# Designs tried in a protein design run: peptides against a protein of PDB entry 4LZF. Part 3

Target 1, 155 residues: chain A of PDB entry 4LZF
Amino acid sequence: GGRLVVFPNGTRKELSADGQTVKVMFFNGDVKHTMPDQRVIYYYAEAQTTHITYPDGMEVLQFPNNQTEKHFPDGRKEITFPDQTVKTLHPDGREESVLTDGTIIQLNPDGSKVIQFNTGQREIHTADFKRREYPDGTVKTVYSDGRQETQYPTG

## One batch from the design tools (peptide; aimed at target 1 Y44)

Design b1_p11_1_s3 (made by RFdiffusion4, then SolubleMPNN; from b1_p11_1, 10 letters changed)
Fold by OpenDDE base, seed 3:
Structure b1_p11_1_s3 (fold): chain B 155 residues (1-155), chain A 11 residues (1-11)
Amino acid sequence: as target 1 above (155 residues)
Amino acid sequence: DEEIRKEIESF
């Protein structure tokens, strides 16, 4: 039922009996799988990288160092690093990193930075100041000129 | 990549 085609250059093409799966093994070691669900799986032998393309425009890259990248049709990207940190790049330029301990780091298009610590503390970085907010309501601000102020929960 | 086929097998 299935068919194997061998080419003079060493490329091999396997076709399933139903014609829904096609596997091309190129002479250079690369592999291309076309699946029944219309996803295409590319394996680049030299780079040892897998690239999956989906019919909706989604793309997934899997690197040999265990990094994974998801490229969404809307332009959003999600990177899972080898250490399992997840970084999301939004089309508006905002970046968000979620660390394994639950800490969230947000970089905004205006250059400001917000860190939500797993302890409940929050730190805000702007061009003018760094501000630390504590769970008890204490707020400490250090301004760029070195001036600092503390606001206590009682007033 | 692909060229004139050298061999055809069925499986």
Scores: peptide ipSAE 0.040, ipTM 0.718, DockQ to the pose 0.027
OpenDDE base, seeds 1, 2, 4, 5: peptide ipSAE 0.034, 0.037, 0.040, 0.039; ipTM 0.677, 0.698, 0.714, 0.706; seed 2 fails the geometry check

Design b1_p11_1_s4 (made by RFdiffusion4, then SolubleMPNN; from b1_p11_1, 8 letters changed)
Fold by OpenDDE base, seed 2:
Structure b1_p11_1_s4 (fold): chain B 155 residues (1-155), chain A 11 residues (1-11)
Amino acid sequence: as target 1 above (155 residues)
Amino acid sequence: EEEVLKEIESF
């Protein structure tokens, strides 16, 4: 069968019979699992945090407050907040937040912002204007100089 | 390298 190694400091190492699974239970309560698929699961006892590393470079962090972070090999990060908002950080600097009500907030690297409301309205923020697009096709623009323009769907 | 206190086989 497997082997259990006990160290003087209280650390324990369990090895499966096939050698493909290794579980280290550290004296401080931390746990490290090396799995047959080469993922490594760290549990940090003091922080109550789980950290999974995958062979492809993906990482998953699970925090005690129910926040989850996924670090993708391409540099993208996805954060699921305790309130279930999902924020994606793209390698190009773009950020996208999906709220629980379905609202999507996009922050672009140029500083522009797009809000897609769950009502079907869309708001675009640029250096030059704020624009609201309505489901009926009406578009209202407020320019940085204070000018306003309304475009109606029928002309 | 920590010395092994105990090794248990076939647990």
Scores: peptide ipSAE 0.122, ipTM 0.807, DockQ to the pose 0.025
OpenDDE base, seeds 1, 3, 4, 5: peptide ipSAE 0.100, 0.111, 0.109, 0.083; ipTM 0.779, 0.792, 0.792, 0.779

Design b1_p11_2 (made by RFdiffusion4)
Pose (drawn by RFdiffusion4):
Structure b1_p11_2 (pose): chain A 155 residues (1-155), chain P 11 residues (1-11)
Amino acid sequence: as target 1 above (155 residues)
Amino acid sequence: SLADELRAAAL
């Protein structure tokens, strides 16, 4: 029916009957679970933070302010902030934010960006211009040289 | 960062 082992230093280990699951309760209050599928779940008592390592290379951190950070094996990092904005950082430097109101912000490493507003408008920033596109078909652009252009809808 | 420190701190 399993075993409990208590070490002189105060660390406790609990093994399942099949030995597949191991729980370690460290003297400092940290808790580690090793699961049969080799997931490792580590709880940091003082920091009140959970770190989960998956066999496929994925790592997940849960912070006490309810922020979650997912690290994918390829290097991609996805952050869920407490407000539930999801921000994705790609190793090439691209950043994408999907806010709960529906706004999407795409930032390129060269500094260009595309903003998709929940209102249906779209804004593009490049080295040459800033452009705003409207649901009615109107396009407004401000160029680096200071000129401003309005493209009116066909209708 | 704190996340890197925690990733390196597990026993």
Fold by OpenDDE base, seed 2:
Structure b1_p11_2 (fold): chain B 155 residues (1-155), chain A 11 residues (1-11)
Amino acid sequence: as target 1 above (155 residues)
Amino acid sequence: SLADELRAAAL
C-alpha cells in the first residue's frame, strides 16, 4: 500500500503504492502533488491559487478570480482574464488581446497599435497617423500634423 | 501577471 509520513512540523507526505504520485500537505495548508506524468500541481492555500508546472517548462496559474495564465516554454504568455478576454504576450514584445466581442487589439513593440473590430473595420495607430480602414475599402487617415486624408475604394 | 509564489518547504 501507500505510505503516510507525518513530520514534526505538521507537514504530511502521502506516497502512492506505486510510488508514482506524491502528495505533500504542508503545515501552512499548501498542497503539492507530483503526478505520474511529472506534472507538479501546487496549491497555495492562502492565495487560493493553483500552479501547475510541466516537465517541458510549461506553467499554468489559476487564480481565485478566474484569471488563468499560461507560461509557455518559448516565453509566450497567455492570460485569460475574468471577463474572458485572452491576452497573448509574445517574447518579441508584441501583445495581442482578443475580446469577447471578437475585437482583436495588437500592440507592437514599436508602439504602433492595430485594432481589428468585429465589424470588419480596422484602426491603425502609429507615431505619424491614425488610420481607419472600412470594409468597403474606404480609408481615412488623420496625420499627426492634423492633415486628414480619405482614400476611396477602387473600382 | 498576478503570479505569486510562496511555497512552504518540505522536509
Scores: peptide ipSAE 0.062, ipTM 0.724, DockQ to the pose 0.343
OpenDDE base, seeds 1, 3, 4, 5: peptide ipSAE 0.026, 0.027, 0.045, 0.026; ipTM 0.646, 0.654, 0.691, 0.644

Design b1_p11_2_s1 (made by RFdiffusion4, then SolubleMPNN; from b1_p11_2, 9 letters changed)
Fold by OpenDDE base, seed 5:
Structure b1_p11_2_s1 (fold): chain B 155 residues (1-155), chain A 11 residues (1-11)
Amino acid sequence: as target 1 above (155 residues)
Amino acid sequence: SRSEEISKSVK
């Protein structure tokens, strides 16, 4: 059968009969589950946060406000915010946010920013200009010096 | 128990 160990500090450790599942209930209310697949589910009682670690190095954080973070072994991080925006942080420094309306915001390692609007318009931000691209092929650029340029589509 | 600080990312 299973085994229960009660420590003097109030921590309790439950072992399954097969030894594949271990549940530790800490004196502070934290709970640690070690699963047969070797994932570790740690619940922080004070923060009401769940932290799952996988043997491959994957980590998942679940916060009480419904924010979820995935930390991939390659260094990529994916954040699902309470509003369901998904932000991906890439190891190369690139960031991408996908909004619920379908807008995509990309931050590039060079500091440039690209917004792909759900309307099909795209806005590009660099150190030198802000450019708006329209579905009809019109491109409007505002340069950092205040100069403006409009490029019209070929008719 | 763990003493790790767990912080959320922000937008």
Scores: peptide ipSAE 0.106, ipTM 0.805, DockQ to the pose 0.109
OpenDDE base, seeds 1, 2, 3, 4: peptide ipSAE 0.104, 0.105, 0.104, 0.105; ipTM 0.804, 0.803, 0.803, 0.803

Design b1_p11_2_s2 (made by RFdiffusion4, then SolubleMPNN; from b1_p11_2, 7 letters changed)
Fold by OpenDDE base, seed 2:
Structure b1_p11_2_s2 (fold): chain B 155 residues (1-155), chain A 11 residues (1-11)
Amino acid sequence: as target 1 above (155 residues)
Amino acid sequence: SRAEEIRNSVK
């Protein structure tokens, strides 16, 4: 059978009979599960947060406000906010937010910004201009020097 | 990231 170890500080450690599962119930209410697949599930009682670590370096955090964060081994982070917006932080510094309506907002390392609207319009922000691209092919550009240009679609 | 919590250790 399994075994139970009770430590003087009140922490309890349960070991499965096969030794593949370990459950630690800490004195402060935290709980740590080591699973047969070597993932570790840690519950922080005070923060009510679950932190899962995987052998490959993947980490998943679940917060009480329904925010979830995934930390990928490649350095990418994916945050699902309570409003269900998903923000991806890429190792190269690029950030991408996908809104619930399908709008995609990209922040590039060079400081430029691209918004892909759910309407099919696209807006590009650079140091030199703000550009709006329309589904019909029309492109309107407002340059930093104040000039404006409209490019009309062909056909 | 909000992952600033510190894990406890067992003896």
Scores: peptide ipSAE 0.061, ipTM 0.736, DockQ to the pose 0.352
OpenDDE base, seeds 1, 3, 4, 5: peptide ipSAE 0.060, 0.060, 0.059, 0.038; ipTM 0.733, 0.735, 0.730, 0.682

Design b1_p11_2_s3 (made by RFdiffusion4, then SolubleMPNN; from b1_p11_2, 6 letters changed)
Fold by OpenDDE base, seed 4:
Structure b1_p11_2_s3 (fold): chain B 155 residues (1-155), chain A 11 residues (1-11)
Amino acid sequence: as target 1 above (155 residues)
Amino acid sequence: SRADEIRSSVK
């Protein structure tokens, strides 16, 4: 059978018969599961947060507000917000948010911002201009000096 | 990321 160890401080440790699963229930309500697949599941009682660590270095955080964060071994982070927006933070500093309506917002390392609307329009923000690209090929640019330019599609 | 927030709060 399994083993149960009860420590003087109230912490309890349960070991499965095969030794593949270890459950530590800390006196403060925190719980640590070591699973047969070597993932470790931490539950922080006060924060009501679950933190899963995988052998490959992957980490998953689940917050009580329904936010989920995935921390990839390559340094990339993927945040699923309560509204189901998914934001990816890349090691190079690029950020990409995918909204539930299909809109994609990209923040580039150079400081530029690109919004790809679900309508097929794209808006590019730079230090020098804001540009709107339309599906028909029309491009409207508002420059930082207030000048506006429209480029009409060819054909 | 809220990872650091949680780690600091539970350590």
Scores: peptide ipSAE 0.049, ipTM 0.703, DockQ to the pose 0.386
OpenDDE base, seeds 1, 2, 3, 5: peptide ipSAE 0.042, 0.041, 0.042, 0.041; ipTM 0.731, 0.730, 0.735, 0.738

Design b1_p11_2_s4 (made by RFdiffusion4, then SolubleMPNN; from b1_p11_2, 8 letters changed)
Fold by OpenDDE base, seed 4:
Formats: sequence, C-alpha cells, structure tokens
Structure b1_p11_2_s4 (fold): chain B 155 residues (1-155), chain A 11 residues (1-11)
Amino acid sequence: as target 1 above (155 residues)
Amino acid sequence: SEAEQIRNSVP
C-alpha cells in the first residue's frame, strides 16, 4: 500500500505503493507532485499557479488567468495567452504570434515586422517601408519618404 | 511571466 506521512507543521506526504508517485501537500496549501515520468508538478496555492518541470529541462507554467507558458530547453518560450493567442519567443530575439483568426505576426531581431493575414495578404514593415503583398501578386510599398510603389503581378 | 516563487521543502 501507499504511505502517508504527516509532519508536525501540517505538511502531508503521500507515496504511492510503488513509490513512483509522491504527493506533498504543504501546510500553506502548495502541492508538489513527483510523477513516474520524473516530471514535477508544483502548485503555488497563493498564486494559484502550476509549474511543471520535466527532466529534459522543459517547463510549463499555468497561471490563474489561463495563460500558459512553455519554456523549452533550447531557450524558446511559448506563451498561450488567455485569448488563445500563441506567442513564441525565440533565442535569437525573433517573436511570432499566432492569433486565433490565423493571422501570424512576426517580429524580427532587425526590427522588421511581418504580418501574414488570414486573407493571404502579407504585410512587411521595415525602417524604410511598409509593404503589402496581395494574393493576386500585387505588391504595394509605401516608403518612409512618402513614395508609393505598386508592383503588378506578372502574367 | 510572473516572478519565480520560493518553494516549500519537505521537512
């Protein structure tokens, strides 16, 4: 059978019969689960936040506002916002947001921004211009100097 | 992200 240890401070430790699962219920309401797969699930009672750590270095944070953060071993961070927008932060400084409507927003380390609209239009923002690419192949560019250019699709 | 919190330890 499993074991239950009750400490004088009120902390309770439950061990499964096989010893592979450990649940610690701390006196302050925090809960720590050590799972057979070696993941550790820590629940912070006051913050109502769950922090999962995996043996490969993966971490998952779940916040009370329904935001979820994944911290990958490679340094990449993925944030699922309450509105279900998914933002990926790359170690190189690139950021990508996928909106619920399918729009993808990319922020590049050079400061450029690319928006891939769900309509198939693409918008590129640089220090020098704003460019809109249309599904028909038309490209409209507005330069920082006010010049506008339209590139028509080739037949 | 929220600041890292201090975890309790088993006595």
Scores: peptide ipSAE 0.246, ipTM 0.806, DockQ to the pose 0.287
OpenDDE base, seeds 1, 2, 3, 5: peptide ipSAE 0.244, 0.240, 0.238, 0.241; ipTM 0.806, 0.804, 0.805, 0.807; seed 5 fails the geometry check

## One batch from the design tools (peptide; aimed at target 1 N9 F27)

Design b1_p12_1 (made by RFdiffusion4)
Pose (drawn by RFdiffusion4):
Structure b1_p12_1 (pose): chain A 155 residues (1-155), chain P 12 residues (1-12)
Amino acid sequence: as target 1 above (155 residues)
Amino acid sequence: AAALAAARAARA
């Protein structure tokens, strides 16, 4: 029916009957679970933070302010902030934010960006210009040279 | 047992 082992230093280990699951309760209050499928779940008592390592290389951190960070094996990093904005950082430097109101912000490493407002407008920033596109078909552009352009709807 | 008691006392 399993075992409990208490070490001189105060660390406790609990093994399941099949030995597949191991729980370690460290003297400092940290808790580690090793699961049969080799997931490792580590709880940091003082920091009140959970770190989960998956066999496929994925790592997940849960911070006590309810922030979650996911690290994918390829290097992608996905952050869920407490407000539930999801920000994705790609290793090439691209960043994408999907806010709860529906706004999407795409940032390129060269500094260009595309903003998709929940209002249906779209904004493009490049080295040459800033452009705003409207649902009615209107396009407004400000160029680096200071000129401003309005493209009116066909209708 | 004595080592465990000593480790707990050190922490207190």
Fold by OpenDDE base, seed 4:
Structure b1_p12_1 (fold): chain B 155 residues (1-155), chain A 12 residues (1-12)
Amino acid sequence: as target 1 above (155 residues)
Amino acid sequence: AAALAAARAARA
């Protein structure tokens, strides 16, 4: 079967019979699991934080406040906030937040912002204007100079 | 938010 090694410092090491699972319970309360799929699950006892590393380079952090961060091998990061908002940070600098109500907020590297409301409205923010697109096809634009334009749907 | 960076305990 498996075996348990107890070290003089209080650290305990459990090995599965097949040797593919290793659990180290450190004297400070930290726990490290090495799994058969080669993911490593490290639990920081004091911080109550779990850090999972995958062989493909993905990392997952789970914080005690229920925030979860996923760091993908391609450089993308996905943060699930305690309120369950999911924010994706792309390597190109683009950010996307998906709110629990379905609203999507996109921040672009050029500084523009797009909000896709759960109502089907879309708002576009640029240096030059704020534009609201309505489901009926109406588009209202407020320009930085204060002028306002309304475009009506055709038909 | 910044990820927590903490030192891991050394194994015996």
Scores: peptide ipSAE 0.075, ipTM 0.762, DockQ to the pose 0.034
OpenDDE base, seeds 1, 2, 3, 5: peptide ipSAE 0.070, 0.069, 0.059, 0.055; ipTM 0.754, 0.753, 0.783, 0.737

Design b1_p12_1_s1 (made by RFdiffusion4, then SolubleMPNN; from b1_p12_1, 7 letters changed)
Fold by OpenDDE base, seed 3:
Structure b1_p12_1_s1 (fold): chain B 155 residues (1-155), chain A 12 residues (1-12)
Amino acid sequence: as target 1 above (155 residues)
Amino acid sequence: SEALRAFREALE
């Protein structure tokens, strides 16, 4: 059958009969589960945070404020905020946020910013200008020197 | 991102 080991410091270790599941209940309240699929689920009692590590290097953090972070082996990170905004941080430095209304905000490594609004409008921010593109084809540009330009649709 | 305690408890 299963085994229970109780250590002098108060830590308890439970082993399943097949040895494939191990549960350690540490004296500080932390809990560590080692599962048959080799994932490790660690619960930090003080922080009330769950940390799951997978054999492929994937890590998932679940915070008490309902924020979830996924850390991928390739260095990409995906953060789901409490408001359900999803932010992806790419290894190349690009960041992309998807808001609940469908708006997408992209921050590029060169410092430029692109907003794709749920209305179909797009706004591009660079060091030299801010540009708004409208669904009808109108484009308005405000340059850093204060100059403005409007391009009207044709046809 | 949220910070997490960097230490894990160990068995005796």
Scores: peptide ipSAE 0.051, ipTM 0.727, DockQ to the pose 0.035
OpenDDE base, seeds 1, 2, 4, 5: peptide ipSAE 0.048, 0.044, 0.048, 0.046; ipTM 0.726, 0.718, 0.721, 0.727

Design b1_p12_1_s2 (made by RFdiffusion4, then SolubleMPNN; from b1_p12_1, 10 letters changed)
Fold by OpenDDE base, seed 2:
Structure b1_p12_1_s2 (fold): chain B 155 residues (1-155), chain A 12 residues (1-12)
Amino acid sequence: as target 1 above (155 residues)
Amino acid sequence: SDALKEFLEEKL
């Protein structure tokens, strides 16, 4: 059978019968699970936060406000906000946010920004211009010097 | 990003 060890400070350690699962319930309310797949699930009682560490180096954080963060072994981070917006932080410094309405916002390492609207419109921001692309093929550009250009669809 | 608090784990 399983084993239960109760420590003088109130910490409890539960061992499965096969020894593959270990549950530690700390006196402060924290809980640590070591699973057969070698993932470690830690619950921080004061913070009400769950932290899962995988053997490949992946980490998952679940916060009490319903925010979830995934830290990938390659250095990428994926944040799911309470509003269900998903933000990806890439190791190269690129950031991508996907809004619930389907809008995608990309921040590039060079400081440029691209917004793909759910309407099919696209907006590009660079050091030199702001450009709006419309589904009908119209393109409007406002340059940093104040010039404006409109390109109309041909046909 | 919310920072994880450092919690003291007991030595078992």
Scores: peptide ipSAE 0.027, ipTM 0.553, DockQ to the pose 0.036
OpenDDE base, seeds 1, 3, 4, 5: peptide ipSAE 0.025, 0.026, 0.025, 0.025; ipTM 0.573, 0.585, 0.673, 0.576; seed 3 fails the geometry check

Design b1_p12_1_s3 (made by RFdiffusion4, then SolubleMPNN; from b1_p12_1, 8 letters changed)
Fold by OpenDDE base, seed 4:
Structure b1_p12_1_s3 (fold): chain B 155 residues (1-155), chain A 12 residues (1-12)
Amino acid sequence: as target 1 above (155 residues)
Amino acid sequence: EEALKAFLEALE
């Protein structure tokens, strides 16, 4: 059978019969689960935050506001915001946000920004210009000097 | 938070 250890401070430790699951309920309300798959699940009672660590080094944070953060072993972070926007922070400094409407916003390490709209339009922001690309192949560019250029599709 | 975690782990 399982075991329950109750410590003088009120902390409780539950061990499964197979010893593969350990649950520690701390006196402060925090909880630690060690799972058979070697995940460790921390619940911080005061913060109402869950922190899961995986054997591969992945970490998952779940916040009371419904935000979730995934920390990948490669250094990538993925944040799911309460509004279900997913933001990925890449190790190279690139950031990508995917909005619920399918719009993708990319921030590049060079400071450029690319917005892929759900309409199929794309907007590119650089130090030198803002460019809007349309599904029909039209491209409108507004340069930093105020010059504007329109490139029309062939046909 | 990690400090608290480490402290709690040390109590196990």
Scores: peptide ipSAE 0.034, ipTM 0.724, DockQ to the pose 0.050
OpenDDE base, seeds 1, 2, 3, 5: peptide ipSAE 0.026, 0.025, 0.026, 0.026; ipTM 0.631, 0.649, 0.661, 0.651

Design b1_p12_1_s4 (made by RFdiffusion4, then SolubleMPNN; from b1_p12_1, 7 letters changed)
Fold by OpenDDE base, seed 5:
Structure b1_p12_1_s4 (fold): chain B 155 residues (1-155), chain A 12 residues (1-12)
Amino acid sequence: as target 1 above (155 residues)
Amino acid sequence: SAALEAFLEALR
């Protein structure tokens, strides 16, 4: 059968008969599960946070406010906020947020920002200008010097 | 201490 180890500080360690599952219940209420698939599940009692580590390097954090963070082996991070907005941080420094209404906000490593609205409009922010692109082909640009330009569709 | 050692052992 399995076995139970009780440590002097109150920490308890349960081992399955096959040794494939280990559960540690720490004196402070934290819990650590080592699973047969080699994932490790940490529960931090005080923070009420679950932290899962996978053998491939993936990590998942689950917070009490229902926020979830995934840390991928390639360095990418994905945050799902309580409102279900998903923010992806890419290894190259690019960030992308997808809102529940379909709006996509992209922050580029060069500091530029692109907003793709669910209406089909697109707004580009750079150091030099803010530009709004409309579905009909109209483009309005406001430059940093205050100049404004409208480019009308051809035809 | 033995308590610390036990804690560290549990973390392995």
Scores: peptide ipSAE 0.075, ipTM 0.815, DockQ to the pose 0.090
OpenDDE base, seeds 1, 2, 3, 4: peptide ipSAE 0.056, 0.063, 0.069, 0.023; ipTM 0.751, 0.762, 0.801, 0.631

Design b1_p12_2 (made by RFdiffusion4)
Pose (drawn by RFdiffusion4):
Structure b1_p12_2 (pose): chain A 155 residues (1-155), chain P 12 residues (1-12)
Amino acid sequence: as target 1 above (155 residues)
Amino acid sequence: PPLPPPPLPEPP
């Protein structure tokens, strides 16, 4: 029916009957679970943070302010902030934010960006211009040279 | 938030 082992230093280990699941309760209050599928779940007592390592290389961190960070094997990093904005950082430097109100912000490493407002408007920033596109078909652009342009709807 | 410290080694 399983075993409990208590070490001189105060660390405790609990093994399941099949030995597949191991729980380690460290003297400092940290808790580690090793699961049969080799997921490792580590709880940091003082920091109140959980770190989960998956066999496929994925790592997940849960912070006590309810922020979650996911690290994918390819290098992608996804952050869920407490407000539930999701921000994705790609290794090439692109950043994408999907806010709960529906706004999407896409940032390129060269500094250009596309913003998709929940209102239906779209904004593009490049080295040459800033552009705003409207649901009615109107396009407004400000160029680096200071000129401003309005493209009116066909209708 | 800051990263937590490294995990403690498990006794053998």
Fold by OpenDDE base, seed 3:
Structure b1_p12_2 (fold): chain B 155 residues (1-155), chain A 12 residues (1-12)
Amino acid sequence: as target 1 above (155 residues)
Amino acid sequence: PPLPPPPLPEPP
């Protein structure tokens, strides 16, 4: 069936009978799997990190702290943190974080920040002001000069 | 024999 090659340095190479799967177990504990679907799985023993490369150019990193990173071919990066927050870094420089409670935090390339709270409130941060929008239509603005303005809903 | 893959950076 399969074939096992043992090298003098202790590295071992296993080939499946069909030749579609190759497993290299390096002398340092690292492991490389080449799979039938053309994905390559690297395990780094010292770092306890798994790196998967896909034929379309996607890469997935799995770290021992339970952080996962997906690197998409278009340059987008998606990070799932140990707390299960998901952060997306877009090629245009925009960053979006989705918290476990449903809150969305957007950082824009111009430096502005938008927070969409799970309560329906929204907060906008710019160089000139911080603005809070409430579900009832009330809007509160604090300007950089210290001036404050409240706009009440007309009912 | 094959060389081990290059090390990966640690997560930030």
Scores: peptide ipSAE 0.049, ipTM 0.698, DockQ to the pose 0.107
OpenDDE base, seeds 1, 2, 4, 5: peptide ipSAE 0.046, 0.046, 0.046, 0.025; ipTM 0.692, 0.689, 0.694, 0.661

Design b1_p12_2_s1 (made by RFdiffusion4, then SolubleMPNN; from b1_p12_2 with P1S)
Fold by OpenDDE base, seed 4:
Structure b1_p12_2_s1 (fold): chain B 155 residues (1-155), chain A 12 residues (1-12)
Amino acid sequence: as target 1 above (155 residues)
Amino acid sequence: SPLPPPPLPEPP
């Protein structure tokens, strides 16, 4: 019940009987699937990369090195690196990396950096200082001029 | 008409 169209360049197009699935096998080995749920799956044979586009504008890229990328309709991007670190790039320029050990590294649009360690310690990097916040409430600051300050917890 | 493959996105 389906249809097969073979183009002169060697590209093949398969249509399901219900018309809900379309498979294009390009002459170069690439494959394009249009699915009943309206997602489109591109497979690039040479690069061994998969690119999925969803009707809501979501895109997913899967690379042969095990890196995956999600491109959200709002402009946010989520990258899962081969080591399983997840980095989120926000439209405002903020970047957040979540490491496998639970550490979170945030790069802010103002250029500051915040590291939330899995130990509960937090480190803040600005143009003027690096500050370490400890779970007990101690705060140590190293200023750009070399001055150091320790604030001790109350109680 | 014959269909060309789409352009390939590059990893960042």
Scores: peptide ipSAE 0.049, ipTM 0.708, DockQ to the pose 0.091
OpenDDE base, seeds 1, 2, 3, 5: peptide ipSAE 0.045, 0.046, 0.048, 0.045; ipTM 0.688, 0.697, 0.703, 0.764

Design b1_p12_2_s2 (made by RFdiffusion4, then SolubleMPNN; from b1_p12_2 with P1S P9A)
Fold by OpenDDE base, seed 4:
Structure b1_p12_2_s2 (fold): chain B 155 residues (1-155), chain A 12 residues (1-12)
Amino acid sequence: as target 1 above (155 residues)
Amino acid sequence: SPLPPPPLAEPP
């Protein structure tokens, strides 16, 4: 059988018979599960937040508003927003957002921004210009000085 | 017990 330890402060600790599962129910309502697969699940009662830590260093946070955050061992962080937009933060400073409509927004370390629209159009923002690339091969550029350029597709 | 970390970003 398992073991139940009740501490004077009201914290309870449940140990499975095999000792592979440990559940700590803190007096404040927080819960800590240590699982056989070595993942640790923290539930913070007041914040209604779940924090899972994996033995490989991955962490998953689940917030009460349905936002989920994954912290990868390589330093990447992936945020799934309540609307199901997924934003990835890369260690090099690059950020990528995938919207539910398929639009991809990329923020590059150099400050440039690239939007890949679900229509196949691509927009590039730099310090010097905004450029729109169309599926037909047309490219329109608006430069910071106000100049506009259109490049037509080659036949 | 540990405190939960804050969210990295707010919803858009």
Scores: peptide ipSAE 0.066, ipTM 0.763, DockQ to the pose 0.063
OpenDDE base, seeds 1, 2, 3, 5: peptide ipSAE 0.054, 0.060, 0.060, 0.066; ipTM 0.753, 0.761, 0.759, 0.765

